# Peptides against a protein of PDB entry 5K2M, part 28

Target 1, 273 residues: chain A of PDB entry 5K2M
Amino acid sequence: MRIGITYTVLRREEMAIKERAGEFGEVVMLHEDDLLFPGNYDLDVVIIRNVSHFKALYTARLFESEGIPTVNSSRLIFEAGDKLFATLRLAGKVPVPEWKAALSEGGALRVPDSLGYPLVSKPVFGSWGRLLAKVNDRDSLEAVLEHRKWMKNPLYGIHYFQEFVEKPGRDIRSYVIGGEFVGAIYRYSNHWITNTARGGKAEPCSDPEVEELSVKAWEAFGEGALAIDIFESEKGLLVNEVNPNMEFKNAARVTGADMAGKLVEYAVEVAKT

## One batch from the design tools (peptide; aimed at target 1 V9 N243)

Design b2_p16_5_s2 (made by RFdiffusion4, then SolubleMPNN; from b2_p16_5, 9 letters changed)
Fold by OpenDDE base, seed 2:
Structure b2_p16_5_s2 (fold): chain B 273 residues (1-273), chain A 16 residues (1-16)
Amino acid sequence: as target 1 above (273 residues)
Amino acid sequence: PMPEEEIEKLLEEEKK
């Protein structure tokens, strides 16, 4: 078994994945600067750990084009890593925050007619709550839309909105790998954007409803390894988003779950299929 | 660009 691991930065996650992969076979660390295609990669599977969503997506697709399966697959990265595309999958299977998408400013200005205020404006791509805006009123909506016009990436012209979900000062991040629930954490924050990357405290989450919902959310995609962000709302649990490029250092530390091992085990299974 | 900013933020977070 030869296991590739693509990466941008050698994080704690990549170190743990490397270590665990070494128990199953030969490990080939592949920095993104070393990736040239077409190439002659003697690999049975590649674990995709590129930081950039798009780099991860294209890396996965490039390996797949050479007959090498990836974890995650380019399909999963594409569908799960875009907030709107992920919402489209999730909405058919699990409760999600109410959402609207608009393809123009004129369309976006009508979103409050359906969702009311406050809204959350989200880019369809990005991490760590980047460019999330709580839109409390019309003036704020106009400001967000005006700023989006001047952003270079055309994807900023895709206007994705959610209802603002009041949360109890935390959210839940769960992990499902190969359809198996691996663990979950609470992420505490005094800010409406809850993310452990922003210095939030993490605590173990042991809730059967979270486990069930997490598996159902994973089933909306049907493959791979996903981190699942869940909100505790007045309406119950809502699946906010999924992440096919999961960070898990805090979750692994807090829960004691062998997330790196589970990821490697799944990659080995994928290699054998 | 988004990827570079993500890397920078990640590196800043790892320093904490």
Scores: peptide ipSAE 0.016, ipTM 0.548, DockQ to the pose 0.236
OpenDDE base, seeds 1, 3, 4, 5: peptide ipSAE 0.008, 0.014, 0.008, 0.008; ipTM 0.551, 0.538, 0.555, 0.550

Design b2_p16_5_s3 (made by RFdiffusion4, then SolubleMPNN; from b2_p16_5, 9 letters changed)
Fold by OpenDDE base, seed 4:
Structure b2_p16_5_s3 (fold): chain B 273 residues (1-273), chain A 16 residues (1-16)
Amino acid sequence: as target 1 above (273 residues)
Amino acid sequence: PTPEEEIERLLEEEKA
């Protein structure tokens, strides 16, 4: 078996994936600078670890066009990596924060009529809480919308909003790979944006309700490896978002779960199908 | 910063 691993930066995750993949077959590390298509690659499966959502998406689709399956698939990356499309999948299966989408400034200005203030403005793409805005009032909403007009990517013209969820100074990140719950962590932060990459503390989360909800959230997509962000709210657990290009170094460290191994095992199974 | 630059920064911060 020949396992490709595409990457932008060799992170702890990619190193762990490489190491574990070596136990199952030949590993081919593919930096994004090495990728040219069509390329007639001799690979049984490719694990997609490009940092950029779009690079990951297109890389996956390009390998698929050559008959090589990917983990994650281009379909999953597309649907899960877009916060709005992910919400559309999730909302049919699990509790999610109240949300609105608008396709114009005029539409966006009416969002508070439904969600009230405070609300959260999100880009449909992006990671690490980039361009998340807590919108407390009309002036803040107008400012966000004005800034979006000057952003080059047309996707910034897709206005996605959520209710602001009061969290107990933490959120939950769980990991589901191939439909199997692998582990979960609490991410602590004094900021309303909880992210361990921003200096937040991680602790293990052992909660059967989190496990069940995480699997159900994964089932909304039905394939691949997902990190799932869950809020503890007054309404109960809410699935906020999913990530098809997950970081797991902190979660693996804190839980001791073999996330890299589980990802490789899943990729090997995908290669055999 | 690009996503790549942000990752580089985060990796540097973890080494400090």
Scores: peptide ipSAE 0.020, ipTM 0.571, DockQ to the pose 0.213
OpenDDE base, seeds 1, 2, 3, 5: peptide ipSAE 0.014, 0.013, 0.013, 0.014; ipTM 0.550, 0.541, 0.534, 0.550; seed 3 fails the geometry check

Design b2_p16_6_s1 (made by RFdiffusion4, then SolubleMPNN; its pose is not in this set)
Fold by OpenDDE base, seed 2:
Structure b2_p16_6_s1 (fold): chain B 273 residues (1-273), chain A 16 residues (1-16)
Amino acid sequence: as target 1 above (273 residues)
Amino acid sequence: MLLSEEELAALKEKYA
């Protein structure tokens, strides 16, 4: 078996994936600079670890066009990596924060009529809480909308909003790979944006409700490896978002779960189907 | 060299 691993930067995750993949076959590390298509790659499966959502999406689709399956698939990356598209999948299966989407400023200005204040403005793409805004009032909403008009990427003109969820100074990140719950962590932060990549502490989360909800959230997509962000709210557990390009170094460290191994095992399964 | 979380954050800003 020949396992490709695409990457932008060798992170701890990519090193762990490489190491575990070596137990199953020949590992071919593919930096973004090595990717030229069509390339006639001799690979049984490719693990997609590109940092950019769009590069990951296109890389996956390009390998698939050559008949090489990817983990994650381009379909999953597309559906899960867009916050709005992910919400559309999740909303039919699991509790999610109340949300609204608007396609114009005029539409966006009416969002508070449904969600109230405070609300959260999110870009449909992006990671690590980039361009997340807590919108407390009309003036703040107008400011966010004004700034969005001048953003070059037309996707910033897609206005996605959620209710503001009061969290207990933490959120949950769980991991589901191939439909199997692998583990979960609490991510602590004093900021309303909880992310371990922003200096938050991680601790193991052992909660059967989190496990069940995480699997259900994964089932909304039905394939691949997902990190799932869950909020503890007054309304109960809410699935906020999913990530098809999951970081897991902190989760693996604190839980002891072999997330890299589970990802490789799933990729090997995909290669055999 | 393993990137720091800050360096990784900066890279993700670049590659969004």
Scores: peptide ipSAE 0.031, ipTM 0.705, DockQ to the pose 0.099
OpenDDE base, seeds 1, 3, 4, 5: peptide ipSAE 0.026, 0.020, 0.022, 0.035; ipTM 0.647, 0.602, 0.628, 0.732; seed 5 fails the geometry check

Design b2_p16_6_s2 (made by RFdiffusion4, then SolubleMPNN; its pose is not in this set)
Fold by OpenDDE base, seed 3:
Structure b2_p16_6_s2 (fold): chain B 273 residues (1-273), chain A 16 residues (1-16)
Amino acid sequence: as target 1 above (273 residues)
Amino acid sequence: PELSEEELEALKKKYE
């Protein structure tokens, strides 16, 4: 068994994955600078750990074009890594925050007619809560839309909105790999944007409802390794988003779950399929 | 997560 691992930077997660992969076979570390295609890669499977969503997506697709399966697959990265595409999958299987998408400023201005205020503006791609805006009124909406006009990337012209969900000062991040629930944590923040990358406390989450919901959310995609972000709302649990390029160092530390091992085991399974 | 090329390069340098 030859296991490739693509990476941008050697984080705690990549170190753990490398270590565990070594127990199952020969490990080939592939920094982004090593990736040239078409190539002659002798690998049975590749674990995709590129930090950039798009670099991960294209890397996965390129390996697949050479007959090498990836974890995650390019299909999964594509659908799960886009907030709107992920919502489309999730909404058919699990409760999600009320959402609206518009393809123009004129359309976006009508969003409050459905969602009301306050609402949240999100880019369909981004990192660590970047460009999330709580929109409380018409003036704020107009301001956000005006700013979007001047953003260079055409994807910022895709207007994705959610209802604002009141959270109890925390959210939940769960992990499902190959359909198996691996663990979950609470992420605490005093800000309406909860993200451990911006600091905060993580605690274990042991809730059977979270476990069940997380598996159902994974089933909306039907493959791979996903981190799942869940809100605790007044109307119950809501699946906010998923991440096909998960960070898990805090979750692994807090829960004691072998996230890296589970990921490697799944990759080995994929290689044998 | 998505990063610009500039952000990616900065991230790489941080972990060198």
Scores: peptide ipSAE 0.297, ipTM 0.896, DockQ to the pose 0.670
OpenDDE base, seeds 1, 2, 4, 5: peptide ipSAE 0.262, 0.030, 0.033, 0.024; ipTM 0.885, 0.616, 0.598, 0.604

Design b2_p16_6_s3 (made by RFdiffusion4, then SolubleMPNN; its pose is not in this set)
Fold by OpenDDE base, seed 3:
Structure b2_p16_6_s3 (fold): chain B 273 residues (1-273), chain A 16 residues (1-16)
Amino acid sequence: as target 1 above (273 residues)
Amino acid sequence: MELSEEELEALLKKYE
């Protein structure tokens, strides 16, 4: 068994994945600078750990074009890594925050007619709450839309909105790999954007409802390794988003779950299929 | 060199 691991930065997660992969076979670390295609890669499977969503997507597709399966697959990265595409999958299986998408400023200005205020503006791509805006009124909406017009990337012209969900000062991040629930954590923050990367505290989450919902959310995609972000709302649990390029160092530390091992085991299974 | 979480976040922002 030859296991490739693509990466941008050697994080704690990549180190753990490398270590665990070494127990199953030969490990080939592939920095982004090492990746040229078409190539002659002698690998049975590649674990995709590129930081950029788009680089991860294209890397996965390029390996697949050479007959090498990837974890995650390019299909999964594409569908799960886009907030709107992920919502389209999730909405058919699990409760999600109320959402609207608009393809023009004129369309976006009508979103409050359905969602009301406050609402949340999100880019369809990006991490760590970047470019999230709580929009409280018409003036704020117009300002956000005006700024989006001047953003260079055309994807910023895809207007994705959610209802604002009041959270109890925390959210939930769960992990499902190959359809198996691996663990979950609470992420605490005093800000409406909860992110452990911004100094938030993490605690174990042991809730059977979270476990069930997380598996159902994974089933909306039907493959791979996903981190799942869940809100605790007045109307119950809501699946906010999924991440096909999960960070798990905090979750692994807090829960004691072998996230890296589970990911490698799944990759080995994929290689044998 | 272990990047601080802040440095990593800054780096990641450049790659997305």
Scores: peptide ipSAE 0.021, ipTM 0.582, DockQ to the pose 0.102
OpenDDE base, seeds 1, 2, 4, 5: peptide ipSAE 0.016, 0.028, 0.023, 0.018; ipTM 0.566, 0.585, 0.581, 0.584; seeds 2, 4, 5 fail the geometry check

Design b2_p16_6_s4 (made by RFdiffusion4, then SolubleMPNN; its pose is not in this set)
Fold by OpenDDE base, seed 5:
Structure b2_p16_6_s4 (fold): chain B 273 residues (1-273), chain A 16 residues (1-16)
Amino acid sequence: as target 1 above (273 residues)
Amino acid sequence: PILSEEELEELKKKYA
């Protein structure tokens, strides 16, 4: 078994994955600077750990073109890494926050007619709460839309909105790998954007409802390793988003779950298929 | 070297 690991920077996650992968076979670390295609790579599977969503997506697709399966697959990275495409998958299987998509400013200005205020503006791509805006009124909506016009990436012209969900000062991040629930954490923050990267405390989450919902959310995609962000709301649990390029350092530390091992085990299973 | 959380945040901004 020859396991590739693509990476931008060696994080704690990549170190843990490397260590665990060494128990299953030969490990080939591939920095982004090492990647040239076509390349005739001698690998049974590649674990994709590129930091950039787009680099991860293209790297996965490039290895797949060489006949080498990836974890995650380019399909999963594409569908799960886009907030709108992820919502389309999730909405058919699990409760999600109310959402609207608009393809023009004129369409976006009508979103409050259905969602009301406050609402959340999200780019369809991006991580760590980047360019999330809580929109409290019409003036704020107009400002967000105006700013989007000046952004060069055409994907900023895809207007994705959610209802603002009142959270109890925390959210839930769960992890499902190969259809198995691995663990979950609470992420505490006084800010409406809960992110452990912003200095939030993490605590173990042991809730059977979270476990069941997390597995169902994973089943909406049907493959790979996903981090799942869940909101506690007055309506119950809502699946906010999924991440096909999961960070798990804090979750592994807090839960004691072998997330790196589970990811490697799944990659080995994919290689054998 | 393993990046600090702060270094990781800056990296995330750079590799958007």
Scores: peptide ipSAE 0.026, ipTM 0.671, DockQ to the pose 0.101
OpenDDE base, seeds 1, 2, 3, 4: peptide ipSAE 0.022, 0.022, 0.025, 0.015; ipTM 0.625, 0.634, 0.661, 0.489

Design b2_p16_7 (made by RFdiffusion4)
Pose (drawn by RFdiffusion4):
Structure b2_p16_7 (pose): chain A 273 residues (1-273), chain P 16 residues (1-16)
Amino acid sequence: as target 1 above (273 residues)
Amino acid sequence: AAAKAAYEEYLREMED
């Protein structure tokens, strides 16, 4: 059993994964510099841990082209990692915040007629709560759209919006790996954006409703290891987003759950074809 | 070089 781990830097998560994988077989640490294709790699499975979402997608696709299964797969990395594609997959399967998508500035200006104010603008490929905007009126919408327009990346032209959900000073992050619920936390903040990457704080979450909803959200994709974001609202729990390159150091510390071990166990199972 | 090292350290501390 030879288990590959692709990484950019060795965060706590990557170190814990390396250690768990060592109990099952030879670990082959693959920095981005070690990635060259086409190439001969002798691996039964690769765990994708690249910090760049896009580098993770392409390395997963490249290893798949060498006949080497990846966790997560290139398909899941793309579908789950893009807010719009992921919302299309979650819709009708679990409750989600109301959302709209527009393809131009003019189309985006009509979004408030459907969603109302306040509304949330966010990039389709983003993480860590970056470039999220709470838009309370037309002037703010025009400001966000004007800035998006001048940004170089054509992906900023895909305009994705959600109604603003009044959360109780926190949100929920849960983890489902291979269909098994492995844990959840609350992420608190005095700011409406609660990511731990922006200073949000983790506490254990033992709500049984989140466990069931988290499995249903995972079932919309039917594979892999997903970190799932959940909002509490006046209309019950809403699934906001899914994440295919999960961070969990604060979550594992707070809940005591072995998220790195469970990811590895799942990877060994996929390595057996 | 220093800026690259600072960035790498920043990434080691990042979590969603």

Design b2_p16_7_s1 (made by RFdiffusion4, then SolubleMPNN; from b2_p16_7, 13 letters changed)
Fold by OpenDDE base, seed 3:
Structure b2_p16_7_s1 (fold): chain B 273 residues (1-273), chain A 16 residues (1-16)
Amino acid sequence: as target 1 above (273 residues)
Amino acid sequence: MEEEERRLEELQRLEE
């Protein structure tokens, strides 16, 4: 078994994945600078750990073109890594926050007629709460839309909106790998955007409803390794988003779950299929 | 905090 690991930077996650992969076979670390295609890669599977969503997507697709399976697959990265495409999958299987998509400013200006205020403006791509805006009124909506017109990437012209969900000063992040629930954490923040990467406290989450919902959310995609972000709302649990390029250092530390091992085990299973 | 914030900002730049 020869296991590739693509990476942009060696994080705690990539170090743990490397260590665990070494127990199953030969490990080939591949920095982004090492990736040239077409190439002659002697690998049975590649674990994709590129930081960029788009670099991860293209890296996965390029290895797949060489007949090498990836974890995650380019299909999963594409479907799960876009907030709108992920919502389209999730909405058919699990409760999600109310959402609207608009393809023009004129469409976006009518979103409050359905969602009301406050609402959240989200880019379809990006992590760590980047470019999330709480929109409280018409003037704020117009400002967000005006700024989006001047953004360089055409994807910022895809207007994705969500209802503002009142949360109890935390959210839940769960992990499902190969359809198995691996663990979950609470992420605490005094800000409406919860993020442990910005110094938020993490605590273990042991809730059977979270476990069941997390597995159902994974089943909307039907493959791979996903982090799942869940809100505790007045309406109950809502699946907000999924991440096919999951960070798990805080979750592994807090829960003691072997997330790196589970990811490697799944990659080895994929290699044998 | 500052080192971790700088690292996060670097990762955010690398995400594009």
Scores: peptide ipSAE 0.037, ipTM 0.725, DockQ to the pose 0.139
OpenDDE base, seeds 1, 2, 4, 5: peptide ipSAE 0.032, 0.037, 0.035, 0.036; ipTM 0.716, 0.728, 0.726, 0.726

Design b2_p16_7_s2 (made by RFdiffusion4, then SolubleMPNN; from b2_p16_7, 8 letters changed)
Fold by OpenDDE base, seed 3:
Structure b2_p16_7_s2 (fold): chain B 273 residues (1-273), chain A 16 residues (1-16)
Amino acid sequence: as target 1 above (273 residues)
Amino acid sequence: SAAREAYLEELRRLEE
């Protein structure tokens, strides 16, 4: 078994994945600078750990074009890594925050007619709460839309909105790999944007409802390794988003779950399929 | 730490 691992930065997660992969076969570390296509890669499977969503997506597709399966697949990265596409999958299987998408400023200005205020503006791509805006009124909406006009990436012209969900000072991040629930944590923050990358406290989450919901959310995609972000709302648990390029060092530390091992085991299974 | 924040900021940049 030859296992490739693509990466941008050697984080704690990549080190753990490398270590565990070594127990199953030969490990080939592939920095982004090492990747040229078409190539002659002798690999049975590639674990995709590029930081950039788009780098990860294209890397996965390029390996697949050479007959090498990837974890995650390019299909999964594409659908799960886009907030709108992910919502389209999730909404058919699990409760999600109320959402609206518009393709123009004129359409976006009508979003409050459905969602009301406050609402949240999100780009369809990005991480760590970047470019999230709580929009409290018409003036704020107009300001956000005006700024979007001057953003160079055409994807910023895709206007994705959610209802603002009041959270109890925390959110939940769960992990499902190959359809198996691996673990979950609470992420605490005093800000309406909860993210452990910006600091904060993590605690284990042992809730059967979270486990069940997480598996159902994974089933909306039907493959791969996903981190799942869940809100605790007044109307129950809501699946906010999924991440096909998950960070798990805090979750692994807090829960004791072998996230890296589970990921490698799944990759080995994919290689044998 | 400042080093951690710098690292995280770099990751955020690379995400794009």
Scores: peptide ipSAE 0.013, ipTM 0.441, DockQ to the pose 0.162
OpenDDE base, seeds 1, 2, 4, 5: peptide ipSAE 0.005, 0.000, 0.006, 0.007; ipTM 0.325, 0.369, 0.385, 0.402; seeds 1, 2 fail the geometry check

Design b2_p16_7_s4 (made by RFdiffusion4, then SolubleMPNN; from b2_p16_7, 13 letters changed)
Fold by OpenDDE base, seed 4:
Structure b2_p16_7_s4 (fold): chain B 273 residues (1-273), chain A 16 residues (1-16)
Amino acid sequence: as target 1 above (273 residues)
Amino acid sequence: MEELLEELKRLQELEE
């Protein structure tokens, strides 16, 4: 068994994955600078840990073109890593925040007619709550739309909105790998954007409803390793988004779950299929 | 940890 691990930055997650992968076979660490295609890669599976969604997506697809399976697959990265495409999958299986998509400014300006204010404007790509805007009124909506016109990436012209969900000063992040629930945490924040990357405290979440909902959310995609972001709302639990390129350092530390081991075990199973 | 997060944010901003 030869296990590739692609990475941009050697984080604690990549170190843990490397360590656990070493128990199953030979580990080949592949920095982004080491990647050239077409290549002669002698690997049974590649664990994709590139920081960029697009680099992860293209890296996965490039290895798949060489006949090497990836965790996650390029299909999963594509569908789960885009917030709108993820919402399309999730909305058929689990409760999600109310959402609208518009393909023009004129369309986007009508979103409040359906969702009201406040809204959350999201880019369809990006992490750590980057370019999330709480849109409280028309003036704020116009400003967000104006700024997006001047952004170089055409994907910023895809206007994705959610209802603003009032949260109890926290959200939930769960982890499902190969259809198995691995663990969950509460992420505490005084800000409406709950993210541990922004200084949020993490605590264990042991809720059977979260476990069941997390598995159902994973089943909307049906493969791979996903982090699942869940809101506690007045309407009950809502699946906000999924992440096919999960950070798990805080979750592993807080829950004691072997998330790196579970990811490697799943990658080894994928290599045998 | 903050420095790593800033660097990761910066890298992602440079790639987008």
Scores: peptide ipSAE 0.019, ipTM 0.492, DockQ to the pose 0.124
OpenDDE base, seeds 1, 2, 3, 5: peptide ipSAE 0.012, 0.018, 0.018, 0.014; ipTM 0.477, 0.492, 0.495, 0.499; seed 5 fails the geometry check

Design b2_p16_8 (made by RFdiffusion4)
Pose (drawn by RFdiffusion4):
Structure b2_p16_8 (pose): chain A 273 residues (1-273), chain P 16 residues (1-16)
Amino acid sequence: as target 1 above (273 residues)
Amino acid sequence: SADPEEVAEIEEYYAS
């Protein structure tokens, strides 16, 4: 059993994964510099841990082209990692915040007629709560659209919006791996953006409703290891997003759950075809 | 599950 781990830097998550994988077989640490294709790699499975979402997608696709299964797969990395594609997959399967998509500035200006104010603008490929905007009126919408327009990346032209959900000073992050619920936390902040990457704080979450909803959200994709974001609202729990390159150091510390071990166990199972 | 300190280390790595 040879287990590959692709990484950019060795965060706590990557170190814990390397350790757990060592109990099952030879670990082959693959920095981005070690990635060259086409190439001969002798691996039964690769755990994708690249920090760049896009580098993780392409390395997963490249290893798949060498006949080497990846966790997570290139398909899941793309579908789950893009807010719009993921919302299309979650819709009708679990409750989600109301959302709209527009393809131009003019189309985006009509979004408030459907969603109302306040509304949330966020990039389709983003993480760590970056470039999220709470838009309270037309002037703010025009400001966001004008700035998005002048940004170089054509992906900023895909305008994705959600109604603003009044959360109780926190949100929920849960983890489902291979269909098994492995844990959840609350992420608190005095700010409406609660990511731990922006200073949000982790606490254990033992709400049985989140466990079931988290499995249903995972079932919309039917594979892999997913970190799932959930909002509490006046209309019950809402699934906001899914994440295919999960961070969990605060979550594992707070809940005591072995998220790195469970990811590895799942990877060994996929390594057996 | 990253924090500001860890994010800053990643940013320094890319800036180098």

Design b2_p16_8_s2 (made by RFdiffusion4, then SolubleMPNN; from b2_p16_8 with A2L E12R Y14F S16E)
Fold by OpenDDE base, seed 2:
Structure b2_p16_8_s2 (fold): chain B 273 residues (1-273), chain A 16 residues (1-16)
Amino acid sequence: as target 1 above (273 residues)
Amino acid sequence: SLDPEEVAEIERYFAE
């Protein structure tokens, strides 16, 4: 068994994955600078750990073109890594925050007619709450739209909105790999954007409802390894988004779950298929 | 070299 691992930076996750992969076979670490295509890669599977969503997506697709399966697959990265596409998958299977998508400024200006205020503006791509905006009124909506108009990437012209969900000062991040629930954490934050990078704490989450919902959310995609972000709302649990390039340093530390091992085990299973 | 988005993600990761 030859296992490739693509990476941008060696984080704790990549180090853990490397270590565990070594127990199953030969490990080939592939920094982004090492990736040239077409290539003659002698690998049975590649674990994709590029930081950039797009680089991860293209890397996965390029390996697949060489007949090498990836974890995650390019299909999963594409569908799960786009907030709107992920919502389309999730909405038919699990509760999600109310959402609207508009493809023009004129359309976007009508979103409050359905969602009301406050609402949240999200780019369809990006991580760590980048470019999230709480839109409290018409003036704020116009400002967000004006800014988007001048942004370079045309994807910023895809206007994705959610209802503002009042959270209890935390959200939930769960992990499902190959259909198996592996763990979950609470992420605490004093900001409406729950991000551990802003001084938030992580604690174990042991909730059967979270486990069940997480598995159902994963089943909406039906493959791979996903981190799942869940909100605790007055309406119950809502699946906010999924991440096909999960960070799990804090979750592994807090829960003690062997997320790296589970990921490698799944990759080995994929390689054998 | 890292893209600006990658830099931002890495900086946030290590700031935790």
Scores: peptide ipSAE 0.372, ipTM 0.894, DockQ to the pose 0.107
OpenDDE base, seeds 1, 3, 4, 5: peptide ipSAE 0.299, 0.027, 0.303, 0.331; ipTM 0.868, 0.695, 0.865, 0.879

